# Peptides against a protein of PDB entry 6MBK: the designs that were tried, part 157

Target 1, 240 residues: chain A of PDB entry 6MBK
Amino acid sequence: GFEMVNFKEEGFGLRATRDIKAEELFLWVPRKLLMTVESAKNSVLGPLYSQDRILQAMGNIALAFHLLCERASPNSFWQPYIQTLPSEYDTPLYFEEDEVRYLQSTQAIHDVFSQYKNTARQYAYFYKVIQTHPHANKLPLKDSFTYEDYRWAVSSVMTRQNQIPTEDGSRVTLALIPLWDMCNHTNGLITTGYNLEDDRCECVALQDFRAGEQIYIFYGTRSNAEFVIHSGFFFDNNSH

## One batch from the design tools (peptide; made by RFdiffusion4, then SolubleMPNN)

Design b2_p18_5_s1 (from b2_p18_5, 9 letters changed)
Fold by OpenDDE base, seed 3:
Structure b2_p18_5_s1 (fold): chain B 240 residues (1-240), chain A 18 residues (1-18)
Amino acid sequence: as target 1 above (240 residues)
Amino acid sequence: MKWGMLISLDFTPVTFPE
């Protein structure tokens, strides 16, 4: 029903290969295909995760390291997904001096400097961990862990992480959602949720799309990147 | 490219070993 296309002005996105009706379930991604905190725990990172309190406390950092480990693994299942990720980002960690100067007159400057400081401290901490911790010896990034690597991973997670339910639905966890996150943004309503019965992310069409048209979704406010857990809530929002 | 917030969720460390 869709294909990946490099659009002239918007970069990579999804294009409909057939007519898609509003509210039609056109895209779903099973949990097994997601990069999650749980998949990080079940990966080569698992032993270190089990021993490091920061990885345990901060799921976003766990995802960042999961992303780095999988990127450094030639046989990783997620290689095709990782290859679609930007090499650079428009996040504060990539701001040039002129951009920082522009923000200096705004309230955002405090957050930018805080992010720089925190990211630098995290890198320094984990650099030492990777060099000295026994469970880090077999990590594929052992011999190549730079600040640029960490900055990229943090920025990737920051821009793409989503909240999804745990398998039992009792809590929320963090996930990167391959293929789905290729959709470009438009104004509208949230049309993506999680189906616990089928254990998958589900995206319904925001509007009618004709064959050949780009498929857009509404990301919502990315501050929380929250999914609608209730499948029935999709219809209520799309009907209004 | 995909838009995002300046800060999407918090990367402030919960704890650092002192």
Scores: peptide ipSAE 0.021, ipTM 0.617, DockQ to the pose 0.096
Fold by OpenDDE base, seed 2:
Structure b2_p18_5_s1 (fold): chain B 240 residues (1-240), chain A 18 residues (1-18)
Amino acid sequence: as target 1 above (240 residues)
Amino acid sequence: MKWGMLISLDFTPVTFPE
């Protein structure tokens, strides 16, 4: 019902190949295809994760490292997904001097500087960890872990992380959702939830789309989404 | 393309190894 298309200004997106009706379930992604904190723990990163407080405390950083490890792995299952990710982002970590100067007149400057400091500190910490920790020896990052790598991974996670339920539905975890996150943004309501019975993310159409039209979704005013953990969908302006 | 956002990457202060 849809195809991947590289749009000029928006990058990769999804285009309808048939008419899709509003509220129609047009896209679903099984848990096994997601990059999650759990998949990070089950990857080559697992041993390090089990011993590093920051990785354990900050699922977003765990996802960032998971993303980096998989990117550096030619045979990674997620290579096709990773290749669809932007090489650079329009996030504060990529702001040029002029953009920062502009922000100096706003309250956002404090947040930007905080983000810069935090990211730099995290990088410095993990650089040392990767160089010295025994469980980091098998990571495909030991000889290639730059600030640019970390900045990219952090920015990727910031813009694409989502909350989904754990397998048993008892807790929430963080996930990158391949294919789904290819949908570009439009204003509207969250139309994505998680079906625990089928163990998959489900997205229903925000509106009618005709064949040939780009499929847009609303993933919130934030870059991440909070899924509806209940069966079915709740349509609200706020994330569920 | 996904929107960028200001996300806090703060965590409870931890002593960093020297």
Scores: peptide ipSAE 0.061, ipTM 0.695, DockQ to the pose 0.058; fails the geometry check
Fold by OpenDDE base, seed 1:
Structure b2_p18_5_s1 (fold): chain B 240 residues (1-240), chain A 18 residues (1-18)
Amino acid sequence: as target 1 above (240 residues)
Amino acid sequence: MKWGMLISLDFTPVTFPE
C-alpha cells in the first residue's frame, strides 16, 4: 500500500500506492525488524556490551554503536534502513558558529555545551575502548571510528529512538523503528502504538491518503517516543 | 523532514573509568 520515495526538499518518505482511509492500519513493523538494545546485545557488539558498563547503563549509546556497527557492515540486515537516514541533523552537535552564537543569548546554551562536552567525552572513551578492548577487535569500527561517525549515530538515536515494551510487556526498551520513521511529519494526532499480541509496532493513517500522495504522520516531539501498552503512544521529556 | 529536538535526549555518561 506504500512505497519509499525520495521527495524533493523533504528527503525520503512514504507514498501511498493505493487509497488509504483514515484510521486504516497501513503500516506495521514486527519486533524482529527493529533496531533495539536487545538486537545490539545479540549483534557483533554483544561481547563488548557485556563487558562495558556504559553500554549497559545507557541504552541510547548502545543503539548508537549498534547503528555504527551495522552501517559499517555491508551485509547488514538494516543497510536499507540506514541508507535512508540523514547524513546530518538539526541538532546542536551540528550547529555552526553562528547558530551557537545565537544560542548564547538563550537559556539553552548551557545544555548545548553540556551536550557537546558529554559527546566529546564519550567519543574519547569509546575510541580508547575500541582500540584496546579484546571484544572490540572484531567490530567493523576498529579502523573507522571518527567523531563525525559518533555524532551522527548519537544524533540519529536522539532524533529517532522510541520507547517500546519488552516482549513480555514487563519493561520498556529503546528501539529505532525502520520504515515507520520514514514517514515525514505533519500536524495531527499520534496514530502509532505497539501491539504486544502480534509483537509489532502499528501505525494507522492520520487521514485519507489517495494513491500517489505522500503519507504523513504526527511525531509530536519525535524524540523519546513512548509507546503506551494498549493506549497508543505519546512523547515525553524523559531522557533515555 | 525528520524532527529533532534540541536537547531532548541526555547522553550524559554515568561514569568513566580512571
Scores: peptide ipSAE 0.019, ipTM 0.601, DockQ to the pose 0.080
Fold by OpenDDE base, seed 5:
Structure b2_p18_5_s1 (fold): chain B 240 residues (1-240), chain A 18 residues (1-18)
Amino acid sequence: as target 1 above (240 residues)
Amino acid sequence: MKWGMLISLDFTPVTFPE
């Protein structure tokens, strides 16, 4: 019902190949296709994760390292997804000096400086860990872990991380959602949830889309998006 | 395209080893 397209201004997005009705379930992504904290723990990063307090405490950093490890792995299942990710981002970590100077007159400068400081400290810490920890020896980034790599991974996670339920539904965990996160943003309501019965992310159409139209979704608070966690969808806009 | 946000990646209260 959809295809990946490189749109001139928006970059990569999804285009409808048929008419899609509002509230139609047009896209779902099983848990096994997600990049999660759990998949990070089950990857080559697992041994290091089990011994590093920061990785254990900060799932977003775990996802960042998971992303870096998979990017550095030619046979990674997620290579097709990773190749669709931007090489650079419009996040504060990528701001030019003039952009930072502009922000000096605003309250945003405190957040920018905090982000720079935190990211730099995290990089320095993990650079040392990767160089010295025995369980880091098999990481594909052992011999090449740059600040640019870390900045990219952090920015990728920051712009794409989502909260989903754990497999047993008892807690929430963090996930990157391939294919789904290719949808570009529009105003509206969150139309993505997690179906625990089928163990998958599900997205229903925000509106009617005709064949050939770009499919948009509402990100909400995208940096830490929380899905509607239930086995079905009930939206206020059920009328057509 | 995903939008950038003016948010920080906060530290955990965990003390970094020297």
Scores: peptide ipSAE 0.028, ipTM 0.631, DockQ to the pose 0.056

Design b2_p18_5_s2 (from b2_p18_5, 9 letters changed)
Fold by OpenDDE base, seed 3:
Structure b2_p18_5_s2 (fold): chain B 240 residues (1-240), chain A 18 residues (1-18)
Amino acid sequence: as target 1 above (240 residues)
Amino acid sequence: RKWGMLISLDFTPITFPE
């Protein structure tokens, strides 16, 4: 009922191939197709994860390393998804000197510098871990782990991570949701949820979409300032 | 309810816990 399309003004998104009615379940993604903290634990990263306190404490960093390991693995199940991800982002970690100077007069500058500092510290820590830890020798990124790699991975996670329930529904974990995260944003209501009975993410249509129209979702309530800091863009129709 | 949890894109910075 939909296809991936490169829209001239909005970049990649999903287009309806048939008429879709409001509240129609048009997209679902089973747990097995998600990149999760659990899938990271069950991957080549698992042994290192089990021995590193930061990976255990920070699921978002675990996802970042999961992305890097899978990207470096030619036979990864998630290669088709990873290839759809941007190679670069317009987020603060990619800001040029002039962009940073422009923000110096704003309240956002503190958050930008904090991100720079934290990301640099994290990279330095994990560079040492990858070079010295015995379980890191099995990682496909062992001989190729640059700051640019890390910056890309954390930026990918920051812009695409979602909270979902664990398999038993008792806790919350983090996930990247392939195909679904290709939808561009519009103002509206949350139309995506997790169906525990069928163990899948489900998305219903926010409105009627005709064949040939772009399918939009609502990412959630965010200010334009938050979009700049976390996603690198402004949205004109944002109510905030 | 069919859905146990609503899913929204999470714009959380990656920072070490304070």
Scores: peptide ipSAE 0.215, ipTM 0.804, DockQ to the pose 0.785
Fold by OpenDDE base, seed 1:
Structure b2_p18_5_s2 (fold): chain B 240 residues (1-240), chain A 18 residues (1-18)
Amino acid sequence: as target 1 above (240 residues)
Amino acid sequence: RKWGMLISLDFTPITFPE
């Protein structure tokens, strides 16, 4: 019902190959296809994760390193997904000096500086960890871990991480959702949830889409998607 | 283009080893 297309102004997105009606379940992604904190624990990163308190405490950083490890692995299952990710982002970590100066006129400047400082410190910390920790020796990024790599991974996770339930539904975890996150943004309501019974993310159409039209979703404003958890998918008028 | 929280990857300096 859809195909991936590179749109001139918006980059990669999804295009309908048939007419899709509003509220139609047109896209679902099973847990096994997601990049999660759990998949990070089960990857080559697992041994290091088990011994680093920051990776354990910060699921978003675990995802960032998971993303870097998989990117550096030519046989990674997620290579097709990773190749669709932007090489650069319109996030503060990519701002030029003039853009930062412009932000000085806003209330956001302190948060931007904090983000810069914290990201730089995180990089320095993990650079040392990767160079010295025994369990880092098998990481595919062992000899290739630059600030640019970390900045990219951080920005990728920052813009694309989502909260989903654990398999038993008792807790929430963080996930990157391939295919689904290819949808570009439009204003509207959250139409994505997690179906625990089928163990998958489910997305229903925000509106009618005709064959050949780009499929847009709403994934919040200034935040990543927070999914409505359902035992069976129910269309909710949830807005962010 | 995806949205992101400005401080989504932030943590306090005290988490670093002394």
Scores: peptide ipSAE 0.033, ipTM 0.670, DockQ to the pose 0.070
Fold by OpenDDE base, seed 4:
Structure b2_p18_5_s2 (fold): chain B 240 residues (1-240), chain A 18 residues (1-18)
Amino acid sequence: as target 1 above (240 residues)
Amino acid sequence: RKWGMLISLDFTPITFPE
């Protein structure tokens, strides 16, 4: 019902190949296709994860490292997904000096500086970990871990991380959702949830889409997209 | 330019090993 298309202005997105009706379940992504904290733990990163308290405490960083490890792995299952990710982002970590100067007049500057500081500190910490920790020897990024790599991974996670239930539904974990996150953003209601019974993310159409039209979804605040675990689709009119 | 959302990556008070 849809195909991946590189749109001139929006980059990669999904285009309808047939008419899709509002509220139609047109897209689902099984857990096994997701990049999650759990998949990170089960990857080459697992041994380090088990020994590093920051990775354990900060699932978003775990995802960032998972993304970097998989990017550095030619045979990674997620290579096709990773190749669709932007090489650069319109996020604070990519702001030019002039953009930062512009923000100095705003209260956002403190958050930007905090993000810069935190990211730099994280990079410095993990650079040392990767160089010195025995379990880091297995990581494909050991000899190629730059700030640019980390900035990219962090920005990727920042813009694409989602909250999903754990396999048993008892907790919330973080995930990158391939294919789904290719949908470009539009204003509207959250039309994505997690189906625990089928163990998959499910997305229903926000509106009618005709064949050939780009499919847009509302991410909500992408930073912490909460999947509704128990109540189906959350239609909060809160234009976040 | 759509400014990316600011996500605070709060450091846990885990003392960074020197």
Scores: peptide ipSAE 0.041, ipTM 0.686, DockQ to the pose 0.052
Fold by OpenDDE base, seed 2:
Structure b2_p18_5_s2 (fold): chain B 240 residues (1-240), chain A 18 residues (1-18)
Amino acid sequence: as target 1 above (240 residues)
Amino acid sequence: RKWGMLISLDFTPITFPE
């Protein structure tokens, strides 16, 4: 009922191949296809995860490293997904000097500088960990862990991470949701949830979409400042 | 709906733990 399309201004998105009615379940992604903190723990990253306090404390960083490890693995199950991710982002970590100057007139500048500082500190920490920790030896990124790699991974996670329930529904974990996260944003209501009975993420249509129309979802209520800082774009029709 | 939780984009900043 949909296909991946590279739109001129919005980049990759989903386009309806048939008419989709409002509230119709048109997209679902089983847990086994998600990149989660749990899948990170069960991957080649698992031994290091079990020994590093920061990976354990920060699921988003665990996802970033999981993403890097899988990207560096030619036979990774998630290669098709990873190839759909942008190679660069319009988020603060990629801002040019002029873009930073533009934000100096706003409170967002403090968040930009915070991101720079935090990301640099994280990279420095994990660079040392990867070089010295015994459980890092089997990581495919062992000899190729650059700041650019890390910047990309954390930017990917910041722009695409979602909270989902654990398999037993008792806790919340973090996930990247392949295919679903290709939907671009529009104003509206949250139309995605987790079906624990079927153990899958489910998305229903926000509105009627005709064949050939781009399928949009609502990411959640956010300010334009939050969109710029976390997603790298302005939303002119943002009702928040 | 059979949804136990709504899914929305998480805007939690990635910080360095002190």
Scores: peptide ipSAE 0.271, ipTM 0.835, DockQ to the pose 0.924

Design b2_p18_5_s3 (from b2_p18_5, 6 letters changed)
Fold by OpenDDE base, seed 5:
Structure b2_p18_5_s3 (fold): chain B 240 residues (1-240), chain A 18 residues (1-18)
Amino acid sequence: as target 1 above (240 residues)
Amino acid sequence: MKWSMLIERDFTPVTFPE
């Protein structure tokens, strides 16, 4: 009922291939297809994860490394998904000098600098870990772990991570949701949830979409500042 | 309920734990 399309101004998104009615379940993604903290633990990253306190404490960082490891693995199940991810982002970590100058007049500059500082510190820490930790030797990124790699992975997670329940529903974990996260943002209500009975993410249509129309979802209540800082874009019709 | 939780895009920065 939909296809991935590169739109001129919005980049990649989903387009309806048939008429979709409001509230119709048009998209679902089983847990087994998600990139999660659990899948990271069960991957080549698992041994390192089990011994690194930061990976254990920070699910988002675990996902970032999971992305890097899978990207570096030619036979990764998630290669098709990873190939759909932007190679670069419009997030502050990618800002050019002029963009930073523009933000200097705003309160957002402090958050930008904090993000830079934190990301740099994280990279420095994990660079040492990857170089020295015995369990890092099997990682496909062992000999190729650059700041650019880390920046990309962190930005990917920052812009695409989602909270989902654990398999037993007792806790919340983090996930990247392939295909679904290709939906671009519009104003509205949350129309995505997790169905534990079927163990899948489910998305219902926010409105009627005709064949050929782009399918949008509402990401949640976010300010334009949050969009810029975390997603790298402004939403003109954002009322928040 | 069909859904155990709603899914929204998470714009949380990747930071070290405090």
Scores: peptide ipSAE 0.333, ipTM 0.830, DockQ to the pose 0.809
Fold by OpenDDE base, seed 4:
Structure b2_p18_5_s3 (fold): chain B 240 residues (1-240), chain A 18 residues (1-18)
Amino acid sequence: as target 1 above (240 residues)
Amino acid sequence: MKWSMLIERDFTPVTFPE
């Protein structure tokens, strides 16, 4: 009932191929298709993950490295998904001087500077890890781990990560949800949930969508500052 | 349809653990 389309201003999104009614379950993504902390642990990154406290403590960084490893793997199952990701983002890590100057008038500037500092520190740490740790030798990024790679991966995860339950439902973990995360944002209510019985993410339509219309979802209640910091945009009718 | 958890974008900053 939908297709991927590169929209002129919004980039990739989903377009309805038929009329979709509000509350209709039109999209689901099984766990096996998700990029998760667990899939990271089960990948080539696993040995390093098992011995690095920061990777273990920070699922989002684990996802970032998972994304980098899979991107560098020609035969990765997630190549089709990864190829749909932006090569650059409008997030703070990509801000030019003028954009930073603009934010100086807002409270967000402190978070931007913090993000710059933290990301740089993380990169420096992991650069050393990748260069020196024995379990990093088999990583496809071993000889090519740049700050640009890292900021891209972190930005990808920052803009697209989601909390989902573990398989047994006992804990919460992080996941990138292919196809679903191509839905662009609109104001509304959360219409996506995890069905543990079928072990899949499920999305119901926020509203009626006619054939040919873009399918939007509500990402969640966020301030404009949070959107800038984490998604790189302001939302005009943001209710938060 | 049975959802155990709602899914929203997780805009958690990437920072080192405390």
Scores: peptide ipSAE 0.336, ipTM 0.834, DockQ to the pose 0.848
Fold by OpenDDE base, seed 1:
Parts: sequence; C-alpha cells; structure tokens
Structure b2_p18_5_s3 (fold): chain B 240 residues (1-240), chain A 18 residues (1-18)
Amino acid sequence: as target 1 above (240 residues)
Amino acid sequence: MKWSMLIERDFTPVTFPE
C-alpha cells in the first residue's frame, strides 16, 4: 500500500499507492528486519562488543558500529536499507563555520560544541580500539575508519534510533527500524507501537491518505529547537 | 493492549556519560 519516493523538498519518504484510512495498520516491521543492539552482538561486531565496555554500556554507539560494519559488507542483509539513508545530515556535526557562527546567538551553541567534542573523543577512542584490539581484525572497517564514517554513523543513529522492547519484553533496547523511519514528520500523535505477540513494530495511519499522497508520522513531542539540533529540520507547524 | 510500548524517534545525541 506504499512505495519509497524521493520528494523534491523533503528527500526520501513513503507515498501511498492506495487509499489508506486513519488508524489502518498499513506498515509493520518484524524484529528480524530491525538493526538492534542484539543484532549487533550477533554480528561480526559481537566479539569486540563482548570485550569493549563502552560498546556494552552505550547501545547507540553499538548501533553506530553495527551500521558501519554492515555498510562495509557487500552481502549485508541491510544493504537495501543502508542505501536509503542520507549520505549527509543537516545536524550540527555537519555544520559549516557560518552555520556555527549563526548559532552563537542562540542557547544551542553549547549543545553543538558538546556534540563536536564528544564525537571527536569517541572517534579517537574507537580508532585506537580498531587499530589495536585483536577482535577488530575481522571487522570490514578495519582498514577504513575515518572521522567522516563515524560522524555519519553517529548522525544516522542519533536521528533514527528508537526504543523497543527486548524479545521477552523485560527490558528496553535500541533499534533502527527500516522502511518505517523513511516516513517524514507531521504534527499529531504517536501511531507506532511494538506488538510483542507478533514480535513486530506496527504503524497505523495518523489520518486518511489518498493514493499518491505522502504518508507522514508524528516523531514525538519535540521542540523546534530539538528538531534543529537533533534531526536537522524545522517544522513550522510544530506546536511544541 | 496490542502494543507493549509506543515507538517514537529518539533524538538523544551519542555522547559519553558525563
């Protein structure tokens, strides 16, 4: 009932191929298709994960490395998904000097500098890990791990990570949700949840969508400042 | 309930714990 489309102003999004009614379950993504901390642990990254305290403590970084490893793997199951991800982001880590100067007039500048500093430190740490750790030798990124790679992966995770339940529902973990995360944002209510019985993410339509219309979702309660800082866009009709 | 939890985009920056 939908297709991936590159919209001129909004980039990639989902377009309805038929009429979709409000509250209709039009999209679901089984756990096996998600990129999760668990799938990272079960991948080529697993041995390194099991021995690095930061990867274990920070699921978002684990996802970033998982994303990098899979991107560097020609036969990765997630190649079709990875190819849909932006090559660059409008997030602070990609700001030019003029954009940073503009933000100096705002309270956001401290958050921007914090992101720069933290990301640089993380890269330096993991560069050393990848060069020296025995379990890093089998990683497809071993010979090609640049700051640009890390910046991209971190930005991808920062803008697209989601909390989902573990398989047993006892804990919360992090996931990238392919296809679903292509939906662009509109104001409204959360219309996505996790169905543990069927072990899948489920998305119901926020409103009626006619055939040919773009399908939007509500990302969550965010201020415009948070959207700019973390997702790289400003939503004019954001009531928050 | 059909859903165990709602899913929203998480904009938390990737940072080391302070």
Scores: peptide ipSAE 0.327, ipTM 0.818, DockQ to the pose 0.782
Fold by OpenDDE base, seed 3:
Formats: structure tokens, sequence, C-alpha cells
Structure b2_p18_5_s3 (fold): chain B 240 residues (1-240), chain A 18 residues (1-18)
């Protein structure tokens, strides 16, 4: 019912291949296809995860390392998904000096510098861990872990992470949702949820979409400042 | 209810708690 297309102004998105009616379930993603904290624990990263308190405490960092390990693994199940991710982002971690200078006159500068400082500290910490920890020796990152790698991974997670329930529904965990996260944003209501009975993410159409039209979703209530800081863009029609 | 929770895109920065 849809296909991935490169749109001129919006980049990659989803296009309807048939007419889709409002509230129609057009897209679902089973848990087994998600990149989650649990899949990270069950991967080559598992032994290190079990011994590092920061990975255990910060699921977003665990996802970042999961992305890096899977990207470095030629036979990874998630290679097709990882290849759809941007190679670079327009987020503050990628800002040039002139862009930072422009933001110095705004309240956003504090968040930018905080991201720089925290990301640098995290990289320095994990560089040492990867070089010295016994459980890091089997990681595909052992001989290739640069700041650029880490910056890309944390930016990918920052822009694409989602909260989903655990299998038993008792807790909330973090996940990357392949294919679904290709949908671009429009104003509206949240139309994605988790079906625990079928153990899958489900997305229903926000409105009628005709064959050939781009399929949009509502990301949630966000300010333009939050979009810049966390997603790297302004949305002119953002009604916050 | 069909869904146990709604899913929205998360814009939380990757940072240590202060």
Amino acid sequence: as target 1 above (240 residues)
Amino acid sequence: MKWSMLIERDFTPVTFPE
C-alpha cells in the first residue's frame, strides 16, 4: 500500500500506492523487526551491557551502540534499515562555527553547548571502555570507534527513538521503528500505537490519502525550537 | 482498548541526567 520515495523538498518519505482511507491500518511493524534495548542486550553488545552501568542506565546510549555494532556487521538483519538512515544530520552536533554564532543570540545556545559537552564526555568515556574492557574485544567497533561514529549514532537515536511497552506491558522501553520512521510530519493527532496482543506497532491513516500522495504522520506536540535542537529543522505549519 | 500506549517521535537528547 506504500513505497519509499525521495521527495524534492522533504527528502525521503512514504508514498501511497493505492487509496488509503482515514483510520485504515496501513502499516504495522512486529517487535522482532524493531531495534530495542532488549535486542541490544541480546546482541554482541550484551556482555558489555551487563557490565557497564551507563549502558544499563541510559537506554538511548545502548541503542546508539547497538546501531554502531549492527552497522559494522555485514550480515546484520538491520542492514537494509541502517542503509536508509542519513549519513549526516542537521542537528547541533553537526553545526558549523557560523551556525553556532547565530544561535548565541538565542536561548537555544545553552542546549547546543550542553549537547557538545555531554557528547564529548560520553565519547571519551566509551573510547576508554572499548579499548580496555574485556567484553569489548569481540565488538566490531574495537579497532574503529571515532567521534564521527558516535556523533552519528547518538544523532540517529535522538531523532528516531520511540517509547514502546515491554513484552509483558509492565514497563516502557526504547525502540527504533524501521519503515514507520520514514513518515514525514504534519499537524494532527497521534495515529500510532502498540498492540500488545499481536505484539506490534500499528499505524492508522491520519486522513484519506490518494494513490500517489505522500503519507504523513503527526510526530507529537513540539515547538520549532525543539525541532531545531533535536531534529534539525523548522516546520512552518507547526501549531504548538 | 486496542493499543496499550500511543507512540510519538521522541526528541529527548542523549545526555546524562543532571
Scores: peptide ipSAE 0.328, ipTM 0.817, DockQ to the pose 0.749

